# Ledger of designs, part 111: peptides against a protein of PDB entry 2MBZ

Target 1, 143 residues: chain A of PDB entry 2MBZ
Amino acid sequence: GINLTPEEKFEVFGDFDPDQYEEEVRERWGNTDAYRQSKEKTASYTKEDWQRIQDEADELTRRFVALMDAGEPADSEGAMDAAEDHRQGIARNHYDCGYEMHTCLGEMYVSDERFTRNIDAAKPGLAAYMRDAILANAVRHTP

## One batch from the design tools (peptide; made by RFdiffusion4, then SolubleMPNN)

Design b2_p27_8_s3 (from b2_p27_8, 11 letters changed)
Fold by OpenDDE base, seed 5:
Structure b2_p27_8_s3 (fold): chain B 143 residues (1-143), chain A 27 residues (1-27)
Amino acid sequence: as target 1 above (143 residues)
Amino acid sequence: SPLEARVAELIARGQADLTPLFHIRFR
């Protein structure tokens, strides 16, 4: 799992303890390649690595919120580029993430209320906006 | 969209949502 001290975990994740989901993750995805890849990659992650990942997520959130506030459609160049960066971030940090996988994740963001609540905490409707941008980005990259 | 149809099929088969919840955390 996350090889950080309790204090480090709190500093990086706050009250959102990722370890509380370990059992569910293992139960749902323990037999997948993505799970194995993630475990292998993150085993060597330091506190600094995890902090970087959170910072990247925050930056991406700000980008999407700014696009929404500007009235840019989810299939705009800006929104699709943000979605592409999101996909690439998952690929670098966790596991291989093709366009089909990414689209599946986008659907999860709107179908799993836990994800929806967490994402929409930044701005109502953000999860749906991200899902739409992810889909649009996938479509433009799928001949 | 062909991609949308494929994704829907994968979701129906449980081949989806492979991101741990903690990976989606915002400040």
Scores: peptide ipSAE 0.043, ipTM 0.704, DockQ to the pose 0.525
Fold by OpenDDE base, seed 3:
Structure b2_p27_8_s3 (fold): chain B 143 residues (1-143), chain A 27 residues (1-27)
Amino acid sequence: as target 1 above (143 residues)
Amino acid sequence: SPLEARVAELIARGQADLTPLFHIRFR
């Protein structure tokens, strides 16, 4: 699991406790390649690694929000580039994430209310915007 | 699109929900 003290976990994740989902994740996805890859990669992560991951997520959130505020469509170059960075971030930090997998994740963001609520806390409609940008990015990279 | 159809199929089979919730955190 996440090898951090309770204090370190609070510093990195704040009031969002990732451990509350450990059992569900194991039960639902414990036999998947993505789960195995993620567990293997994150086993060696330090506090600094987790902080970097959170910083990357925050930066991406700011980018998407800025695009929405500017009225840029989800299939704009800027939005698709942000989606691509999102995909690459997942691949680097957690598990292999091709364009099909990424579009599936995007769909989950609007289908699982827990994800939707968490994402839209930054800006209403952000989850849907991300899903659309992810799909557009996948389309432009799919022959 | 073909991609959208594939995604819908994977979602229907529960094969697209593979990300831990803690991977999505916003401050």
Scores: peptide ipSAE 0.046, ipTM 0.690, DockQ to the pose 0.498; fails the geometry check
Fold by OpenDDE base, seed 4:
Structure b2_p27_8_s3 (fold): chain B 143 residues (1-143), chain A 27 residues (1-27)
Amino acid sequence: as target 1 above (143 residues)
Amino acid sequence: SPLEARVAELIARGQADLTPLFHIRFR
């Protein structure tokens, strides 16, 4: 699990407690390579590491929201670049994330209401916009 | 598209691993 004190967890994640999903995550994905990679990488993460991850998520959110507000299509260069940065962030912080995996994650954002609600808290339709940008980015990088 | 079909197949097979993304909060 996340090796932080309750206070540190609150400082980093606020009201969102990732430990609430520990059992479900283990049950659904505990035997996957991605799970093993993530556990290995995050085992030594400090509060600063987790804070950086959250800061990256916040920056990405702001970036996508700005694109939406500007009326940029999800398949614009700006949106696809944001999706690419998102993919690379997952790869750095958690597990190898190819374009197929990334697209699967995008689909989850719109098919799992828990993710949709979490993402769309920043802006209605953000999850769908991200999914579309992720897909477009994957397509442009897939021969 | 071929990619979309492949992704759908992977999802159907439960090969999408979403473990660490439960830790990500968007705000």
Scores: peptide ipSAE 0.035, ipTM 0.688, DockQ to the pose 0.688
Fold by OpenDDE base, seed 2:
Structure b2_p27_8_s3 (fold): chain B 143 residues (1-143), chain A 27 residues (1-27)
Amino acid sequence: as target 1 above (143 residues)
Amino acid sequence: SPLEARVAELIARGQADLTPLFHIRFR
């Protein structure tokens, strides 16, 4: 799990404890390369590292919300660029994330109600908007 | 599309990973 004290976890993640899902995650994805890569990378992460990751997520959220508020379609350059940054962030922080994997994640955001609730807490429909932007970005980068 | 078809196959096999993303809070 995340190697932080309960206090540090609260400071970074608030009331959301990611370790509550450890068993389910291990059962469902424990044999995947992505899981192994993520465990290896994050094993050394400090509080500052996790805070940086959360800050990046918050910034991305603000970007997508701004795009939605402006009425920009999910396949606009702005939305696709935000999706690309999201993909690259996953690649840097967690595991290799190609466009196929990224689109799978996007689909998960709208099919798993737990993800949908978490994402849409920022703005209703954000998960669907992200999914569409992720797909559009993948299409434009796929030969 | 071909990409969407491939994605559907990967999802069906459970290739999507919750591990690093469940803790990402969008706020």
Scores: peptide ipSAE 0.037, ipTM 0.703, DockQ to the pose 0.694; fails the geometry check

Design b2_p27_8_s4 (from b2_p27_8, 11 letters changed)
Fold by OpenDDE base, seed 3:
Structure b2_p27_8_s4 (fold): chain B 143 residues (1-143), chain A 27 residues (1-27)
Amino acid sequence: as target 1 above (143 residues)
Amino acid sequence: SALEARVEALIAAGQAPLLPLFHLRFR
């Protein structure tokens, strides 16, 4: 689980306790490499690490929304760079995430209604925009 | 289901990257 005190968990996650869902996640995906990698990496995370991860996710969301609001296409340099940062963040913090895996995640964002609904809470169409940016970024990095 | 609700909560809290890549295969 997450090695934080109850106070630290509250500071970072508020009313949400990720450890409450550990059993369900393990039951569904415990045999995957991604799960094992994530469990191993996060075992040493401090409160500051978790806070940084949350901040990075929020900043990336705002960044994509700003790009959409500015009318930047999903295959623009700005959008592709945001997608690259997204990929690197996953790889750094959770599990190995190459361009193929990243494109799979992007497709999941638009094919799984649960992901789509939560992502689009920030802005309608954000999931599709992210998917397209992820694909474009993968293409430019796969000669 | 209760499991689906918990997964949605993780997604909403920015914990989606903690879900393994093959989420669709286990839906």
Scores: peptide ipSAE 0.044, ipTM 0.684, DockQ to the pose 0.056
Fold by OpenDDE base, seed 2:
Structure b2_p27_8_s4 (fold): chain B 143 residues (1-143), chain A 27 residues (1-27)
Amino acid sequence: as target 1 above (143 residues)
Amino acid sequence: SALEARVEALIAAGQAPLLPLFHLRFR
């Protein structure tokens, strides 16, 4: 799990405890390279590291919301660039994330109600917008 | 698209990707 004290977890994640999903993640993906990479990489993360990751996620959310508010289509350069940054962020912080993997994640955002609800808390339809942007970005990089 | 079809095939084959922890965050 995340190597933070309860106090540190609260400071970074608030009322949410990511470790509540540890068992499900292990059961579903415990034998994958991504899981092993993530566990290995994050094992040394400090509170500051996790805070940075959260800040990056928040910034990305704001960026996508701004694009939606501006009426930019999900396959616009702006949206695709945001999707690319999202992919690179996953690769940097967690595990190797190619375009196919990223597309799978995007699809999960709209097919798993838990993720849809979480993402759309920032703005209704955000999960679908992200999915579409992720797919568009993948397509442009794999013609 | 071809990419979409392949992704769907991978998912159907049980190769669902790992979700980063921060994506599980609830408000």
Scores: peptide ipSAE 0.060, ipTM 0.696, DockQ to the pose 0.443; fails the geometry check
Fold by OpenDDE base, seed 5:
Structure b2_p27_8_s4 (fold): chain B 143 residues (1-143), chain A 27 residues (1-27)
Amino acid sequence: as target 1 above (143 residues)
Amino acid sequence: SALEARVEALIAAGQAPLLPLFHLRFR
């Protein structure tokens, strides 16, 4: 689980308690490499580490929104770089995230309306923009 | 499932999509 006091969890995640879902997550994905890697990496995370992860996610969202507002295509160098940073962030903080995995995550953002609605809360069409940028970034890095 | 219901609730709260571990739900 996340080694934070209730007060620290509130400061970082608000009303969200990730430990409430640990058992079900373990039952569903406990035998996957991604789960094992995530548990190993996050076991040593401090409050500051978790806060940084949240801040990075927020910053990336703002970055994509800014690209859209500027009219930059999803296959622009700027958008693809943002997608690459997203991929690398997942890899650093949680589990290995290759370009195929990243592409699958991007497709999920537009194929599951629950994710679409949540992402598009920042800006309509953001999920589709991210998916397209993720795909473009994967293509440019795949021979 | 109970997990799916909880994940859906977290998505509604804007948290699940920010946690890559929950992405495994769709793999």
Scores: peptide ipSAE 0.038, ipTM 0.677, DockQ to the pose 0.063
Fold by OpenDDE base, seed 4:
Formats: sequence, C-alpha cells, structure tokens
Structure b2_p27_8_s4 (fold): chain B 143 residues (1-143), chain A 27 residues (1-27)
Amino acid sequence: as target 1 above (143 residues)
Amino acid sequence: SALEARVEALIAAGQAPLLPLFHLRFR
C-alpha cells in the first residue's frame, strides 16, 4: 500500500484513498507484471514522490489542453513530445511502458467511457487528442 | 458489481496508470 499517514494522503489525494481499492485491484490484476512493477516502485514513495506524480499528471493535462487550444495537430511535434513525456512518466513512476503499451492505453482512453469521461473533464475531446498524439509518437519512434 | 464500481472510482480519480490494460473487461 501507500506508506503515507492519513494527513499526508489527504494532502496529496484529497478525499480519495487509493488503498481503499487495493484488494479489488489485486483480485483483478494482481498477477500482471504491470501490477507487480507498480507495487515495487511505489513501495518506497514518499509524500513528495506522490505529490510529484500528481503534479506531473496535471502538468501534462494542461500541456495537451494548451496544444488543443492553440490548434496544434495531434501529430505535431509538440503533441508527440507531450505524448512521449506521458509514456516516460508512466515508465518511470509505475511500470514498463513501451510504445505498444502506450498505444493500447491511448485506445483505452477513447474506448472505455470511464476513462473518456475522466480525461475529457479537463477539455472535451482531450482523450481522443491524447490517443492520436500517443499513436503518432509511437509511429515516429517505430520506423 | 462492487468490484466494477471500485475500479470505476479509481479511474475517475485519474489513477489509470495503476490499472493494467490487459485485464479490462471490454477486451
């Protein structure tokens, strides 16, 4: 689980406690490499680490939104670079995330309405934009 | 199910990286 005090958890996650869902997540995905890697990585995370992860996610969201607002295509260098940073962030903080995995995650963002709603809360169409940027980034790195 | 509801809550909280892709029910 997350090695934070209740106060620290509140500071980082607010009213959401990821550990409340640990058992159910383990039941569904506990035998996957991604789960194992994530558990191993996060076991040593401090409050500052978790806060950094949240900040990185928020920053990336703002970055994509800004690109959309500017009218930059999802296959622009700016959008693809943001997608690459997203991939690297997942790899660094959670589990190995190659371009295939990243592409699959992008598809999930638009095919699973739960993810779509979550992402598009920042801006309508953001999930689709991210998916397209992720795909474009994967393509340019897989000649 | 209760499990689905809990997973959805986790997703709603922006914790997508904590959910391995290959075990989603739509696949």
Scores: peptide ipSAE 0.040, ipTM 0.669, DockQ to the pose 0.062; fails the geometry check

## One batch from the design tools (peptide; made by RFdiffusion4, then SolubleMPNN)

Design b2_p28_2_s2 (from b2_p28_2, 14 letters changed)
Fold by OpenDDE base, seed 5:
Structure b2_p28_2_s2 (fold): chain B 143 residues (1-143), chain A 28 residues (1-28)
Amino acid sequence: as target 1 above (143 residues)
Amino acid sequence: SRAALRAAGGALAFESPALAGALLAARR
């Protein structure tokens, strides 16, 4: 799991505990490349690494919110670039994230209430905006 | 707000295979 003390986990993730799902995920996805890659990468992560991941997520959120506030369409160059950076961030931190996988994640953001509620806490409609940007970015890279 | 960003960050943490996979599987 995440090699942090309970206190460190709270400092980084707050009330969110990703390790609560580790057993279930292992049972369902333990044989996938994504799981293997993630376990291999995260095994060496320090508190600072996890904090960086959270900071990157916050930055991405702010970036998408700013695009929405500016009235930029989700299929704008700016929004698609933000989606691309998001995809690359997943690839860097967790596992190889192709455009198909990224699109699946985007769809999850709008179809799973756990994601939608948490994402939209930053701005109503953010999850849908991100999904649309992710899809647009995937389309432009897979003509 | 910062609190809202933390919540969003928590949601994005599900991008880990551990959580994303579990959630994707649950949606099927």
Scores: peptide ipSAE 0.144, ipTM 0.729, DockQ to the pose 0.304; fails the geometry check
Fold by OpenDDE base, seed 3:
Structure b2_p28_2_s2 (fold): chain B 143 residues (1-143), chain A 28 residues (1-28)
Amino acid sequence: as target 1 above (143 residues)
Amino acid sequence: SRAALRAAGGALAFESPALAGALLAARR
């Protein structure tokens, strides 16, 4: 799991408990390279590292919301660049994230109600918008 | 709201191999 004390976890994640999903994650992903890479990377993460990751996610969320509010299409350069930054963030923080992996994640955002509900808490339709931007970004980078 | 952003950030944090990997394994 996340190598933080219960107090540190509360400070960073608040009422959201990532440990609630640890067993499901292990059961579903435990034999994947992505899981191994993430466990190896995050084993050394401090509270400050996890806070940075949360701050980056919040910034990206605000960026996508702003694009939606401006009426920018999900296949606009702005939306695709945000999707690319999202992919690169995953690659830096968690595991190697190619465009195929990224599209799979995008599909999960709209197919798993838990993800949809959590993402759309910021703005209704955000999960679908992100998925579409992820797909568009993948297409432009896979000739 | 800050709470909504935190929830979204948490979901994105589970772009951690843990939750993301689970679905990839199911699609194979």
Scores: peptide ipSAE 0.144, ipTM 0.732, DockQ to the pose 0.470; fails the geometry check
Fold by OpenDDE base, seed 2:
Structure b2_p28_2_s2 (fold): chain B 143 residues (1-143), chain A 28 residues (1-28)
Amino acid sequence: as target 1 above (143 residues)
Amino acid sequence: SRAALRAAGGALAFESPALAGALLAARR
């Protein structure tokens, strides 16, 4: 799990405890390289590290919302760049995230209602927009 | 692919619906 005190977890994640999903994650993905890499990377993360990750995610969310509000297509340079930053953020913080993996994550954002609800809480349709941007970014980087 | 998604499972704990949800909830 996340190596934070209950107080630190509350400060970073509020009422959402990611550890409540640890069992499901382990059950579904515990034998994957991504899971192993994530556990190895995050084992030493401090409260400040987790807060930074949250801040980065918030910034990314704001960028996508701003693009949507501006009417920019999901395959615009701005949207694809945001998707690329998202991919790189995952790679830095959690596990190796190639374009195929990223595409799968994007699809999960729209196919798993739990993700969709959480993402779309920022803006309705954000999950779909992110998925489309992720796909577009993957396409432009695939020879 | 499903295989790639499965491979993402460890980090997906944080990008998982669960943690993504948590992260999004924490941001608000």
Scores: peptide ipSAE 0.114, ipTM 0.706, DockQ to the pose 0.052; fails the geometry check
Fold by OpenDDE base, seed 4:
Structure b2_p28_2_s2 (fold): chain B 143 residues (1-143), chain A 28 residues (1-28)
Amino acid sequence: as target 1 above (143 residues)
Amino acid sequence: SRAALRAAGGALAFESPALAGALLAARR
């Protein structure tokens, strides 16, 4: 699990408890390379590391919202670049994230109600916009 | 709002195998 005190977890994640899902994750992903890579990488993470990851996610969210507000299509250069940065962020922080994996994550954002609800709390339709940008970015990098 | 950003950030934090992996596995 995340090696933080309950107080530190609250400071970083608020009401979200990532450890609540540890068993489910282990049951579903425990035999994957992604799970192993993430466990190895995050084992050394400090409170500051987790806070950085949250800050990066917030910045990305703001960036996508700004693109939507500006009326840029999800297959615009700006939206695809944001999707690429998202993919690279996953790769840097958690596990190797190829374009296929990234598109699977994007599909999850619109198919799992938990993700859709949480993402769209920032802006209605954000999950769908992100999925479309992720797909467009994958297509341009997979000729 | 900060609350909305935290919620979205938390959802994206599920990019950690913690929840994203579980949900991806469920889709397979």
Scores: peptide ipSAE 0.143, ipTM 0.732, DockQ to the pose 0.348; fails the geometry check

Design b2_p28_2_s3 (from b2_p28_2, 11 letters changed)
Fold by OpenDDE base, seed 4:
Structure b2_p28_2_s3 (fold): chain B 143 residues (1-143), chain A 28 residues (1-28)
Amino acid sequence: as target 1 above (143 residues)
Amino acid sequence: SRAALRRAGGALAFEAPALAGALLAERR
């Protein structure tokens, strides 16, 4: 798990439990490359690293919400660029994230109710908007 | 709220890698 005290975890993540899926993931899919890469990368992360990652995610969330509020389509250049930044952030911080993997994440956002509830806490429909932006970004990069 | 933002941001940043992998495997 994340090598932070409960207090530090709360400071960084708030009410979100980043380890909420750890047992489920380990039991079902612990042998995936993505899981292994994430464990290896994050093993050395400090509180400051986790805070940076959280801040990046918060900024991304605000960016998508702003796009939605402006009425920008999920397949707009702005939305696709935000999706690309999301993909690259995952690749830097956690595991190799190609466009297919990213599309799978997008589908998970709308198919796993736990993720949908968490994401849509920022804005109703955000998960679906992100899924669509992720897909559009994947399509434009895989002609 | 800030709490809601962090919750959403956390979900976006800390997706379970293997869950995505599971979906990928199912699509293959």
Scores: peptide ipSAE 0.372, ipTM 0.819, DockQ to the pose 0.589
Fold by OpenDDE base, seed 1:
Structure b2_p28_2_s3 (fold): chain B 143 residues (1-143), chain A 28 residues (1-28)
Amino acid sequence: as target 1 above (143 residues)
Amino acid sequence: SRAALRRAGGALAFEAPALAGALLAERR
């Protein structure tokens, strides 16, 4: 799990538990390369690192919400750029994330109700919008 | 709300890598 005290975790993530999916995933798929890579990469993270990651994710979420509020299509340049930034952020912070992997994550956002509920807390339909933007971004980068 | 934003942002920041890998494998 996250190498923070319960108090530090609350300070950074509030009521959100970033490890809530990790246990289930570990039990089912803990032997995957992506899991190992993430564990190795995050092992050295400090509270400040986790705070930065949370801040980046919050900013990205706000960007997508703003795009939706403006009526921008999910395949707009702005939405696809936000999706690309999301992919790159995953790659920097957690594990190698190609476009195929990213599309799988997008599908998970709409197929796993737990993810849908968490994401759509910011705005109803956000998970679906992100999925569509992720797919569009993958398509434009795979000619 | 700030709480809702943080919750959503947290979910987006912490994708389950092993689950993602499993989904990738299933799509192949």
Scores: peptide ipSAE 0.314, ipTM 0.789, DockQ to the pose 0.574
Fold by OpenDDE base, seed 2:
Structure b2_p28_2_s3 (fold): chain B 143 residues (1-143), chain A 28 residues (1-28)
Amino acid sequence: as target 1 above (143 residues)
Amino acid sequence: SRAALRRAGGALAFEAPALAGALLAERR
């Protein structure tokens, strides 16, 4: 799991427990390269690293919410650029994330109600908007 | 709210890596 004390985890993530799915993820995907890469990368992360990752995620979330509030389509340049930044962030912090992988993640955001509930806590429909933006971004980069 | 933002961000940042591998494995 994340190498932080319970107090540090609360400081960084609040009431959200990023380890809540650790057992399920390990059971389902523990033998994948993505899982291995993530475990290897994050093993050395400090509290400051996790805080940075959380801040990046917060910024991305705000960016998508702002796009939705502005009425920008999910296949707009702005939304697709936000999706691209999301993909690149995953690649830097966790594991190699190609466009296919990213599209799969986007689909999970809407097909797994647990993800949908967590994401839509920021704004109703955010998960669907992100999925659509992720797909559009993938399409434009894989013609 | 900040709490909602962190929850959403947490899902995007931390839960996705764990499940992304799962989705790729299921589709391949």
Scores: peptide ipSAE 0.300, ipTM 0.794, DockQ to the pose 0.583; fails the geometry check
Fold by OpenDDE base, seed 3:
Structure b2_p28_2_s3 (fold): chain B 143 residues (1-143), chain A 28 residues (1-28)
Amino acid sequence: as target 1 above (143 residues)
Amino acid sequence: SRAALRRAGGALAFEAPALAGALLAERR
């Protein structure tokens, strides 16, 4: 899992367990390239690196919530730009994330109830909004 | 709340990369 002590994990992530999917993912799909890339990249991450990743995710969440509150469509330029920033963040921090991979993640956000309830804790319907923005962003970049 | 934000952010930050790869493989 994440190379932090339990105390460091609590400081960065609070009550959220960042390893909650680790065992299932390893058991079912530990041989994938994405898994290997993520393990290789994160092996050198410090507490400060993980804090930055958490801060980026928090900022992105707030940004999407603000778009929803403003009534911006999920296929608006603002929503699609937020989706693009999300994709680039994944690519930078974890593994190669093309537009097809990103759309798969978006679908997972609405099809796996565990992801849906975690994401929607910030705002009801956020997972669906993000999925739609991810799809729209993928379409505009892969005509 | 801050707790809800971190919970949502955690889900977005930790994308279950191997599972995502499997979904991509199934889609192809």
Scores: peptide ipSAE 0.300, ipTM 0.791, DockQ to the pose 0.596

Design b2_p28_2_s4 (from b2_p28_2, 12 letters changed)
Fold by OpenDDE base, seed 5:
Structure b2_p28_2_s4 (fold): chain B 143 residues (1-143), chain A 28 residues (1-28)
Amino acid sequence: as target 1 above (143 residues)
Amino acid sequence: SMAARRAAGGALAFESPALAGARLAAAR
């Protein structure tokens, strides 16, 4: 699991404990390269590393919200660039994330209500906007 | 500490392989 004390985990993640899903992930995803890469990378993460990951996620959220508020379409260069940065962030922090995997994640954001509710807590429609931006970004990089 | 706590199922949900991977694996 995450190599943090209970106090550190609370400081970084609040009431959300990713480790509660460890058994489910291992059962369903344990034979994938993504799982292995994630376990290898995160094994050395400090509190500061996890905090950085949270900060990056928050910055991405703010960026997409700002794009939506500005009326930028999800297939704008700004939105697609944000989607690309999101993809690269996943690749850097967790596992290799190609455009196909990224589009699958985007589809999950709108098809799984748990993700939709979580993401849309920042702004209604954000999950759909992100999905559309992710798809547009994938298309422009795989013409 | 200046660190901010997260609500349950917060920002980590859409990036974390722990949650995203489990859901992705379950959904496909």
Scores: peptide ipSAE 0.183, ipTM 0.732, DockQ to the pose 0.237; fails the geometry check
Fold by OpenDDE base, seed 3:
Structure b2_p28_2_s4 (fold): chain B 143 residues (1-143), chain A 28 residues (1-28)
Amino acid sequence: as target 1 above (143 residues)
Amino acid sequence: SMAARRAAGGALAFESPALAGARLAAAR
């Protein structure tokens, strides 16, 4: 799991313990390349690394919300750039994330209501907006 | 595909431990 002390985990995640889900994650996805890559990459992460990753995710969420509030289309340069940054963030921090994988993630955001509800907690329609931006970004990067 | 969904689910689970946990919690 996360290679932090209990104290460090508390500092980063507060009362929420992400490790309580480790067994379920392993059972469902433990045989995937993404899982293996993530385990290998994150094994050396410090508390500061995990905090940075959390901050980046929060910032990306705020960025998408701001785009929606501004009325920017999901296929605008701003939205597509945010989607690209999302993809690159995953690739940098966790596992290889090509455009196909990214589009699969985007589709899951809207096809699985559990994920939709979680994402839309930040703003109604955010999951759909992100999916559309992800698709648009993938299209513009297709040869 | 089912394989793609499984990979995507796993991928999302590793995007952020906090978000993964929150999403899995919502799944229950």
Scores: peptide ipSAE 0.171, ipTM 0.729, DockQ to the pose 0.061
Fold by OpenDDE base, seed 4:
Structure b2_p28_2_s4 (fold): chain B 143 residues (1-143), chain A 28 residues (1-28)
Amino acid sequence: as target 1 above (143 residues)
Amino acid sequence: SMAARRAAGGALAFESPALAGARLAAAR
């Protein structure tokens, strides 16, 4: 779990506590490399680390929204670059995230209403846009 | 602000290994 005090968790995440899913994750993913890597990496994270991760996510969200607002296609260089940064961010902060895994995540963003709703809170259609950008980025890196 | 924290939580939801992993496992 996240090694922050309740107060620190609240300051960073508000009402959202990812630890509420720990049991489900352990049951479904406990034997995977991704789970192991995530636990190992995050075990040492400070409040500042988690805040940085949140800030990075917010910045990326803003980038995608700006691209959408500008009418840039999801397979534009800008959108694909944002998708690449997203992939790399996951890889740095959580677990190895190859292009196939990233594509799977993108599909989840549009196939699971819970994710769609959370993502589209920033802008309607953002989840679909991200999925398309993620796919395009994966394709260009898999010649 | 609380609003900002809730938004941050939402962003974490789609990148969080906990949430992403759980959902990916279900999709497989």
Scores: peptide ipSAE 0.177, ipTM 0.730, DockQ to the pose 0.281
Fold by OpenDDE base, seed 1:
Structure b2_p28_2_s4 (fold): chain B 143 residues (1-143), chain A 28 residues (1-28)
Amino acid sequence: as target 1 above (143 residues)
Amino acid sequence: SMAARRAAGGALAFESPALAGARLAAAR
């Protein structure tokens, strides 16, 4: 879990406490390599680390939304670069994330309605746009 | 703001396994 004090959690995440779902998360993903790697890596994260991760995620979301608003296609250099930054951010902060893993995540964003709904809270169609950008980025990096 | 923090948390939820799980659980 996230080893922050309640006060620190509130400062970083507000009313959202990921740890309230720890048991459910473990039941669903506890046997995955990604889960294990993430737990091991994040176990040492400070409040400042989590805040940085939040800032990076928020910036990326804004970047994708801006690309969509500008009418940039998901296979544009801008969209693919944003997808690459997303992949690298996952790899840096959470778990090994190759292009295949990333495309699987992208597909999950559109195939699981719960993910779609939550992602699209930022902008309708964002999940689909991200999936398409992720796929395009993977293709351009695959020989 | 609280809204900004909540939004940022939501944005992060699809990267972290723990947060992704929380997102799914909360959306149920």
Scores: peptide ipSAE 0.187, ipTM 0.739, DockQ to the pose 0.154; fails the geometry check

